# Peptides against a protein of PDB entry 6B4J: the designs that were tried, part 207

Target 1, 315 residues: chain A of PDB entry 6B4J
Amino acid sequence: DITMQWYQQLQDASMQCVLTFEGLTNSKDSQAKKIKMDLQKAATIPVSQISTIAGSKLKEIFDKIHSLLSGKPVQSGGRSVSVTLNPQGLDFVQYKLAEKFVKQGEEEVASHHEAAFPIAVVASGIWELHPRVGDLILAHLHKKCPYSVPFYPTFKEGMALEDYQRMLGYQVKDSKVEQQDNFLKRMSGMIRLYAAIIQLRWPYGNRQEIHPHGLNHGWRWLAQILNMEPLSDVTATLLFDFLEVCGNALMKQYQVQFWKMLILIKEDYFPRIEAITSSGQMGSFIRLKQFLEKCLQHKDIPVPKGFLTSSFWRS

## One batch from the design tools (peptide; made by RFdiffusion4, then SolubleMPNN)

Design b1_p25_7_s3 (from b1_p25_7, 16 letters changed)
Fold by OpenDDE base, seed 3:
Structure b1_p25_7_s3 (fold): chain B 315 residues (1-315), chain A 25 residues (1-25)
Amino acid sequence: as target 1 above (315 residues)
Amino acid sequence: DELERQRRFQQEQQERAAEILELIS
């Protein structure tokens, strides 16, 4: 299975990365602890500062992240910080940066859908210059949201129920599983971020290069979803999220092929979703229904709210 | 073996995905 092999390769790379910087993370030395904290802040704070306010501010954030990954000193928390402060510094920063991008999906984008675009364009631009960060973004994303692969984790004999719930993407704290609404909200944020990443290019990079993880992966994702049995509430929610964010881009790229897929979704796949939808899950179902009907009726997918325009980059 | 069943299932899913992609191409 090429998809599962790809998934496993990314997870293995992520685990290997963690092992590589274990010396830094497990050090009891006061200086090493200080370096770790400084590097962690330098990697994560710029990502948390990403906003829809101004393109110029977004460029500053991008340049700071790129500088850090390039081994240049950056100012963080009033200190000069560089990945060269520790031999494991670069691996640690790449891992924490990638983790933070995905975390912004599950938190910020989950609460503010429009935030997907500025976060995604920075992530895409960094991925173009630093492929290892991109691989780690996918690894973190796939681990937190298996539906982004997509696949459904299987229960293995002897597995604890809590561990299975975590594999499905649920948070389990004090033997209490996360509420379904909170779970779906986080999954939605991560899918929306992913859908934004695959369509956006950093405008100040070399646009002649192929997108490192472009719309072809979005096309693959849709095809794979259609091949899977729908999961109650989850499939309707995430399919809507994905199409709302990248449907316009897919329409422009694949044209007639896109509409064939959308018809297939409406005529063949949507009834299968309906068959497994309970009365308590009707909200997500109705939202997907209305979206599909509107798009097919108008023969258009709207540009998503929050899409970055030329005016944003001039601000 | 459950592992073999899972592998077969994954292979079947990939084949179906390829078929869908071919149909919409």
Scores: peptide ipSAE 0.021, ipTM 0.537, DockQ to the pose 0.021; fails the geometry check
Fold by OpenDDE base, seed 2:
Structure b1_p25_7_s3 (fold): chain B 315 residues (1-315), chain A 25 residues (1-25)
Amino acid sequence: as target 1 above (315 residues)
Amino acid sequence: DELERQRRFQQEQQERAAEILELIS
C-alpha cells in the first residue's frame, strides 16, 4: 500500500530526527540543558502567539520562525537564541516547531475552528522554505491522527488494548481512555488544520512555486476516505470538518470532478455512514447531511468562516 | 479486487475497534 509506505517513511524520518538530537535532549550538562530550553521556547512560543488579530503580527511571527530556522539569532525570553548554539539545535527546533503546529491543531483549533487559518498559513509558508519542517508536521499529524493519512490502525494479536487505543489516536492516561467527545474534538482540530494547510499559501512568498503539499493531497485524502469503510461517528465528523474547511478550495480547483465526488458521497457513501450511525451519534450525521444537501442544492460550497481576507493582511 | 480487499480489511478493523470500545466503556 503506497499510503502506508508514505506513512511509514514519514514516521521513520521523524524517529531518525529524534535520534539525531538525542544528545541535546539527554545531556546532563547544565549549559546544554539551558540551550535546549531556550531553543524549545524559541521554536514554540511564536507559534502560540499566532492569532487572528492582525496580518502584520502574523508576518512578524513568520519572520521570527524563519530567522530561527535559517540559523539567525532571535530574541526569545529576553535572550539571544540561535540554532547554532548546538550542533543538534536545528534538528531539535525543526522537530519541536512541527510538533507545536500539530499541537495547535489539537488544542487551539479544536476549541476555536477559525484559528486553523492563521496557523495553517504560517505552517504552509514555513513548509515552503523548510521542507523538513513540513515532513515533520505530517509525521506528527499522522501519529496523533491516523485519519489524516487516512488509515485505520490494525489491532494485532497480542497487542494491549491501551496501545491499540493510542494508535487510534486516543489519549490513555492512568489506564483511562479519553472520552469520545474529547477525542473527536481533537481529531477535528487536526483535520481542520490539515485542510487549511493544503489550500493556503504564504502571501509574501514566491507564489509561482508549487504548493509543497497542496490540494492534490486533499483530493487524495477524500478518495482514500471514500474507499474506506466508514467508522462510526468519526467518519461523519471528520468528513464534515474537512469539507467545511477546504471544500470551497477543492470545488474551485477540481470543478466538475469535485461535484461528481460530492454526489458520490451523498448517494453512495452517505448511506453507508447512516447504516453504522447509532441514535446517539445522529448529531454528526445530521450535520454532514445538511452540509451536503445545502452544497448540492446551491451548487456552491461557502468560503469557511475565518478564511483570511485581504483586509486581514492590511492590518 | 484490491479495493474490495481493502474495504473488507477496513470493515474488519472497524468491527474490532467497536468491540474494543465496548470493552473499555
Scores: peptide ipSAE 0.013, ipTM 0.410, DockQ to the pose 0.014
Fold by OpenDDE base, seed 5:
Structure b1_p25_7_s3 (fold): chain B 315 residues (1-315), chain A 25 residues (1-25)
Amino acid sequence: as target 1 above (315 residues)
Amino acid sequence: DELERQRRFQQEQQERAAEILELIS
C-alpha cells in the first residue's frame, strides 16, 4: 500500500530527526541546556502568537520563524538566539516548530475553528521555503491523527490496549481513555488545520511555484475516505470538518468532478454512515446531512468563516 | 536524498489524485 509506505517513510524520517538532535536534548552541559531551551522557545512562541487580528502581525511572525530557520539570529525572551549555536540546532528547531503547528491544530483550532486559517497560511509559507518542516508537520499530524492519512491503525497481537488506543489518536492518562467528545474535538482541529494548509499560499512568497502540499492531497484524502468503511461518529465529524474548510476551494479547483464526488457522498456513502450511527451520535450525522443538502441545493459551498481576505493583509 | 524522497511522494500523491479523478469523471 503506497499510502502506508508514505506514512511509514514520514515516521521514519521524524524518528531519525529525533536521533540526530539527541545529543542536544540529552546533554548535561549547562550551556547546551540553555541553548536547547532558547531554541525551543524561539521555535514555539511565535507560533503561539499567531492570531486573526492583523496581517502585519502575521508577517512579523512569519519573518521571525523564517529568519530562525535560515540561521539568522532572532530575538526571543530578550536574548539573541540562533540555530548556529549548536550543530544540532536546526534539526531540533525544525522538529519543534512542526510539532507546535500540529499542536495548535489539536488545541487552538479545536477550540476556535477560525484560527485554522492564520496558522495554516504561516505553515504553508514556511513549508514552501523549508520542505523538511512540511514533512515533519505531516509526520506529527499523522501520528496524532491517523485519519489525516487516512488509515485505521490495527491491533497487533501482544499490544496493550492503551497503546492501541493511543495509536487511534486517543489520549490515555492514568489508565483512563479520553472521552469521545474531546477526542473528536482534537481530531477536528487537526483536520481543519490540514484542510486549510492545502489551500492557502503565503501572499509574500513566490506564488508562481506549485503548492508544496496542495489541493490534490485534499482530493486524495476524500477519495481514500470514501474507499474506507465509515467509523462511527468519526467519519461524519471529520468529513464535515474537511468539507466546511476546503470544500469551496475544491469546488473551484475541480468543478464538475467535485460535484460528482459530492453526489457520490450523498447518495452512496451517506447511507453507510447512517447505518453505523447510533441515536446518541445523530448530531454529527445531521450536521453533515444538512451541509451536503444545502450545498447541493444551492450548487455552492460557502467560503469558510475565518477565511483570510485582502482586507486582513492590509491591516 | 530528502529532495528525491519529497519528489517521489508528491508524484505518488498526484498519481493517486489522477486515478480518483478518472473514477468520478
Scores: peptide ipSAE 0.025, ipTM 0.589, DockQ to the pose 0.033
Fold by OpenDDE base, seed 1:
Order: structure tokens, then C-alpha cells, then sequence
Structure b1_p25_7_s3 (fold): chain B 315 residues (1-315), chain A 25 residues (1-25)
């Protein structure tokens, strides 16, 4: 299975990265601990500052992240911080930065869908300049949201139920599994972020280069989802999230092929989703249905709310 | 029995994938 091989390769790369900076993370030395915390803050705080307010501010954040990844000193918490402060500093920062981008999908985008776009354009731009960060973004995303691959983790004999739930992407705290609505909300945020990343390019980079992880991956994702058995509530939710965010971009890129796919979803895949949808889950199904019917009727997919405009970049 | 079920499932998925690709080509 090529998809599972790709998934495993990314997870292996992520694990190798963790092993590389284990010395920094496990150090008992007070100075090493300080450096670790400074690097972690320098990597993550700029990402948390991303907002929809002004393009100029977004550029400042991008430049700061890029500078840090380039080995230049940056100001963080009133201190000069550089990845050169420790031999494992760069690997650690790349890992934590990637983790933070995915976390913003899981938390910020989950609560505010329009936040996907400014986060995604920074992530895309950083990925273009720092491919390893992109691979780590995928690794973190895939681990937290296997549906972004997509694949469905399987229960194995002897596996603890809690471990299986975690593999599915659920949070389990104090032996209590996350509620389905909260789970879907987090998964939605991550899928929306991913759907935004694959279509956005940083406007101040060399846009003549190929997108490091572009719309072709969105097309692949859709094809793979349609080839899988639907999951109750999950499939309808995430398919809607994905199409709402990147459907317009896919329409522009794939034209007739895109519409064939939408027809396939409506005519062939919907009945399969419906067959596994309970009365209490009809909300997600109806939302997807109404979206697709509207798009097919109008022969258009709207630009998603929060899409970055030229006016944003002039602010 | 389980291995055979898995084989059949994989075959069905491959067939479905081919159909999807033909439809959207």
C-alpha cells in the first residue's frame, strides 16, 4: 500500500528527528533546559501571533520564523535566541514549529475557520524554504488526524481500547475519551488547515517554483476518501470541511474532472454515507448534501470565507 | 478466513479505485 508506506516514512522521519534532539530534551543541565525553553518559545510564539488583521504583520512573523530556521538570531522573550545555541537546536525548532502549525489547526482553526488561511500561507511559505518543516507538518498532521492521509487505524488483538481511541485521533484523559463533537471539531480544524496549505503560496517568494505540497495532493486525498468505506459522521464532516476550503481551487485547477468527482460524490458516495448515518448525525450529512447540491446547481464553488485578498496584503 | 476477508477487501478497494479513476479521467 503506497499510501501507508508514505505515512510510515513520514512517521519514521519524525521519530528520527525526535531521537536527534533527545540530548537537548532530556538534558538535566540548567543551561540546556534554558536553551530548550527559549528555542521552543522562539519557534511557537510567532505562530500563535498569526492573525487575519494585517498582511504586514504576517510578513513580520514569516520573516522571524525564516530567520530562526536560517540560523540567525531572533528576539524572543527579551532574549537573543538562535538555533546555534545547541547542536540539536535546528532539529528541535523544526519539529516544534511543525507541531505548532498542526496545533493551530487543531485549536484555532477548529474554533475560527477563517484562521486557516493566514496560518496556511505562512506554513506554505516556510515549507517552500524549509522542506523538512513541511515533512514534519505532515507527520504531525497524520498522527493527530489519520483522516488527513487518509486511512482508518485498525483495532489489533490485544490492543487497549484507549490506545485504539488515541490512534483514531481521540484525546483520552484520565481514562475518559473525548466527546464526539469535540473530536470532530479538532479533526475539522486540521483538515481545513491542510486544505488551505495545499492551495496557498507565500506571495513574497519565488512563485515560479512548484508548490511543495500542492493541489495534486488534494485531488489524491479526495480520490482516496472516495475509495474508502465511509465512517459514521466523520466522512460527511471532513469531506464538507475539505471541499468548503479548497473546492474552489480544485474547480479552477481540474475543471471538468472536478465536476465529475462531485457528481460521483453526489450519486455514488452519498448513498453509502447515508446508509451509515444515524438520525442524530443527520446534521453533518445534510450540511454536505446542501453544499454539494448548491455547487452542482450553480456550477460554481464559492471562494471560502477568510480567503486572503490583495487588500489584506496591502495592509 | 480473516486473511481471505482482507484479500477480498483489498481487491474490492482496487476495483473501486479503478472505477473512480476512469470516471474522473
Amino acid sequence: as target 1 above (315 residues)
Amino acid sequence: DELERQRRFQQEQQERAAEILELIS
Scores: peptide ipSAE 0.019, ipTM 0.517, DockQ to the pose 0.018

Design b1_p25_7_s4 (from b1_p25_7, 14 letters changed)
Fold by OpenDDE base, seed 5:
Structure b1_p25_7_s4 (fold): chain B 315 residues (1-315), chain A 25 residues (1-25)
Amino acid sequence: as target 1 above (315 residues)
Amino acid sequence: MEEERERRFQEEQLERAREIQELIA
């Protein structure tokens, strides 16, 4: 299975990265601990500062992240911080940065869907310049949201139920499993972030280059979803999230082929979703239904709310 | 009542897990 091979490769790379900077993370040396904390803050704080307020501020954040990844000193917490302060500093920062991007999908985008776009455009731009960060973003994303691959994890013999629930993307704390609504909210945020990343290019980069992880991956994701048996509640929710965010971009890119796929979704796949949808899950189902019907009726998919315009970049 | 709600919730989670296993078996 090519999809599973890809998944595993990314997970292996992520694990290898963790092993690479283990010396930094496990060091008992006071200076090393300080460096670790400084690097972690330098990597994550700029991402948390991403907002929809102004393009100029977004550029400043991007430049800071890029500078850090390029081995240049950056100001963080009133101190000069550089990945060169430790031999494992770059690997650590790349990992933590990627983790933070996904976390913003899981938390910020989950609560504020429009936040997907400014986060995604920074992530895309950084990915273009630092491919390893992109791979690590995927690794973190896939681990937290297997539906972003997409695949359904297998319950292995001898596995604890809680561990399996975690594999499915649920949070389990103190032997209490996350409520379904919260779970879907987090998954939605991550899918929306992903859908935004694959369509956005950093406007100040070399746009002549191919997107490192572009809309072709969106097409692949849809194709893979359609080839899977739908999962109750999850499929309807995430399919809607994905199409709402990147459907317009896919329509523009793939034209007639996109509409054929959308018709296939409505006519062939949607009834399969309906067949497994319980009365308590009708909300997600109806939302998808209405979206598909509206798009097909109008022969258009609207630009998603929060999409960054030229005016944003001039602010 | 809280214990009963928790029990029901755990049962629902188990059912979801079973559903997924059926899809990939």
Scores: peptide ipSAE 0.215, ipTM 0.765, DockQ to the pose 0.010
Fold by OpenDDE base, seed 1:
Order: C-alpha cells, then sequence, then structure tokens
Structure b1_p25_7_s4 (fold): chain B 315 residues (1-315), chain A 25 residues (1-25)
C-alpha cells in the first residue's frame, strides 16, 4: 500500500532523527543538559508565541525560527542560543520544532480553531525553507493522528488494549483512556492545522516555487477518506473539520471536480456514515450534514473564520 | 459509580477496537 509506505518512510526518518541526537538527549554532562534545554526552549517558545494579533509579530517569530535553523545565534531566555553549540543541535531543534507545531494543533487549535491559520502559515514558510522540518511535522502528525494519513491502525492479536488505544491517538494515563470528546477535540485541532498548512504560503518567501505540501495532498486525503469505511463519530468529525478549513481553497483549485466530490459525499458517503452513527453521536453527523447542505445550496464554501487577511499582514 | 462508568467506557473502547478491526479486515 502506497499510503502506508509513505507513512512508514516518514516514521523511519523521524526515528532516525531521534537516534541521531540521542547523544545530546542522553548526556549526563551538565553543559550538554543546559544546551539541550536552551535549544528546546529556543525551538518551542517562538511557536507558542504565535498569535492572531499582528502580522509584524508573526514575521518576527518566523525570522527567529528561521535564524535558529540557519545556524545563527538567537536570544532565548536571556541567553544567546545556537544550534552550533552541539553537533546534534540542528537535528534536535528540527525535531522539537516540528513536534511543537503539531502540539499547537493538538492543544491550541483544538481549543481555538482560528489559531490554525497563523500557526500554519509559519509552519508552511519554515517548511519551504527547511524541508526536513516539514517531513518531521508530518511524522509527528501522523503518529498522533493516524486519521491525517489517513489509515486505521490494526489491532493485532495479543496487543494490549491500552497500546492499541494509543495507536489510535488516544491518551492513556494510569490505565485511564481519554474521553471520546477530548480525543476528538485533539484530533480536530491537528486536522484543522493540517488543512491550513496545505493551503497557506508565507507571504515573504519565494511564492513562485511550488508549495512543499500543497492542496494536492488535501485532495488525496479526501479521496482516501472516501475510500475507507467510515469510523463512528471520527469520520464525520474530521471530515467536517477538514472541509470547513480548506474547503474554500479546494473549491477554488479543483472547481467542478470539487463539487462532484461534495455530491459524492452527500449522496453516497453520508448514508454509510449514518449507518454507523449512534444516537449519541448524531451531533457530529448533523454538523457535517448542515455544512454540506449549506454549501451545496449556496454553491459556495465560505472562507474559514480566522483566515489571514491583507490587513493582518499590514498590522 | 465512577468505577462502573469507567468500566463501561473501557468496554465501549474495546468494542470500537473490534469495529475498526472489522473495517480493515
Amino acid sequence: as target 1 above (315 residues)
Amino acid sequence: MEEERERRFQEEQLERAREIQELIA
């Protein structure tokens, strides 16, 4: 399976990255520990500072991240920090940065959907300049949210339920699995972030180049989802999240083909979703239904709330 | 009561795991 091969390749690359900087992470040397912490903070704090307040602030954050990845010293926690402080510093920073972007999807976007766009545009811009960060973003995303690939992990014989739950993206702590609503909330955040990344370009980059991971991957995702048997609650939730965020962009890109896809969802896929939807899960189903009905009725997909405007970049 | 709710939730998750397995079999 081509999709699974792609998934595995990214996971392998991520694992190899971890092995590469293992010396830094496992060091007992006080100086190495300090460097590690400084690099981790330098990689992650700027991402946490991303907001919808001003484009100028977003540019500053982008420049700081780019500088760090370029081997330049940056100020973090009152200290000058550089990836050159350790031979494994760059690999470590790229990994932690990518992890943080996905974590912002999981946490910030999950709670504030509009936050997807400023985070995504920075991620896209960094990905354009640093492809390895992009690959690591995908690796982290795919591991935390298999539905972003998409695929359903296999429950192998002899596998512990907790391990399978983790593979499905659930958090399991102290033998307690995450509640379904919290799980879906986190998955939604990550899918929304992904849907934003594939459509956004950093405005201060070389926009003549092809998007490193553009809308064609969004089209692929939709096609793959529709070729899968729906999963109760999950499919309806994430399909809505995806279409709400990038449906407008997909409509503009694929035109008639996009509308054919929406009709296919309504006429062929909806009954399959409904058939596996319990009475307690009707909320997600109804939300998707209402969205599609409105879009088909108006022959338009609205621009998502939080989409970055020209005025944002002038602020 | 909380223990019972947790038990039911775990059973639901087990059922979900079975459902997924059936979907990909």
Scores: peptide ipSAE 0.149, ipTM 0.736, DockQ to the pose 0.010
Fold by OpenDDE base, seed 4:
Structure b1_p25_7_s4 (fold): chain B 315 residues (1-315), chain A 25 residues (1-25)
Amino acid sequence: as target 1 above (315 residues)
Amino acid sequence: MEEERERRFQEEQLERAREIQELIA
């Protein structure tokens, strides 16, 4: 299974990265702890500052992140911080940065869907310049949201239910599993962020080059989803999220082939979703239904709310 | 090795995308 091999390779790379900077993270030395804290803040704070307010501010954030990853000193918390302060600094920063991008999908995008686009365009631009960060983004994303791969984790014999629930993306604390609505909200945020990343290019880079993880991965994702048995509530929710965010881009890119895919979804796959949808899950089902029907009727998918315009970049 | 892996993955994804397009054309 090529998909599972890819998944495992990314997870292995992520684990290896963690092992590489263990010296920094486990150090009891006061100076090392200070460096770790400074590097962590330098990596994560700029991402948290991403907003829809102004393109100029977004550029400043991008430049700061890129500078940090390039070994240049950056100002953070009133201090000059550089990955060169520790031999493991770059690996640590790349990991924490990637983790933070995914976390913003899980938290910020989950609550504010329009936030996907400014976060995604920065992530995409950084990915172009720093491929390792992109791989780590995927690794974090896949681990938290296996549906982003997509695949369903196997409930192996002898596995604890709580561990399997965690593998499915649920948070389990004190033997209490996360409520379904909260779970779906987090998964939605991550899928929306991913759908935004695969279609966006940083406008100040070399846009003539191929996207490092572009819309062809959107095709891959859709095809894989359609080849899977639908999961109640989850499939309807995430398929809607994905199509709402990147459907317009896919339509423009793949034209007639996209519409054939959409018809296939509506006519062949949607009934399979319906068959497993309970009365309590009708909300997600109806939302997907209405979206598909509207798009097919009008032969158009709207540009998603929050999509970055030329005016944004001039601000 | 990582660069080669990435190259292979990208090529595979492009091929897969083409196959999908052909199937639904």
Scores: peptide ipSAE 0.027, ipTM 0.504, DockQ to the pose 0.034
Fold by OpenDDE base, seed 3:
Structure b1_p25_7_s4 (fold): chain B 315 residues (1-315), chain A 25 residues (1-25)
Amino acid sequence: as target 1 above (315 residues)
Amino acid sequence: MEEERERRFQEEQLERAREIQELIA
């Protein structure tokens, strides 16, 4: 399976990255610990500062991240920080940065859906200039949300239930598994972020180049979902999230082909979702139903709330 | 009562896991 090979390759690359900077992370040296902390803050704080407030601020954040990844010194916590402070500094920063982007999907976007767009446009722009960060974003995303691949993890013989629950994306703490609503909220955030990344380009980059991970991957994702048996609650939730965020972009890109797919979803796939939906899961089901019906009726998918406009970039 | 609730919850999660495995087969 090509999809699973791709998944595994990304996970392997991520694991190799961790091994590469193990010297930095496991060092007992006080100076190394200080450098690690400074680099971690330099990589993650700018991402946390991403907001919908002003395009100019977003550009400053982008420039800071890019500078850091380019080996230039940046100011963080009142200190000058550079990846050159340690031989494993760049690998460490790339990994932590990618992890932070996914975490913002899991937390910030989960709570505020409109936050997907400013985070995604920065991530896309950084990915364009630093492909390794993009691969690591995918690796982190796929690990936390296997439905972003998409696939269902296998419960292997001898595996503990808690470990399998974690593979499915659930958080398990003190032998207590996360509640379904919180789980779906986090998965939604990550899918929405992904859906935003694949359609957005950093406006100050070389727009003549092909998107490093563009809408063709969105098309692939939909195709793969349709080839899978639906999972109760999860499929309805994430399919809605995905289409709400990137449906308009897919419509513009694929036109007639997109509408054929949407009809297929409504007429063939949606009944399969309905068949496995319990009374307690009607919320996500109804939301998807209403969305599909509205889009097909109007022959249009609205631009998602929070989509970045030209006025945003002039602020 | 709390122990019983937790037991039921774990059983539900196990059933969910089984459902997913059936989809993968």
Scores: peptide ipSAE 0.189, ipTM 0.741, DockQ to the pose 0.010

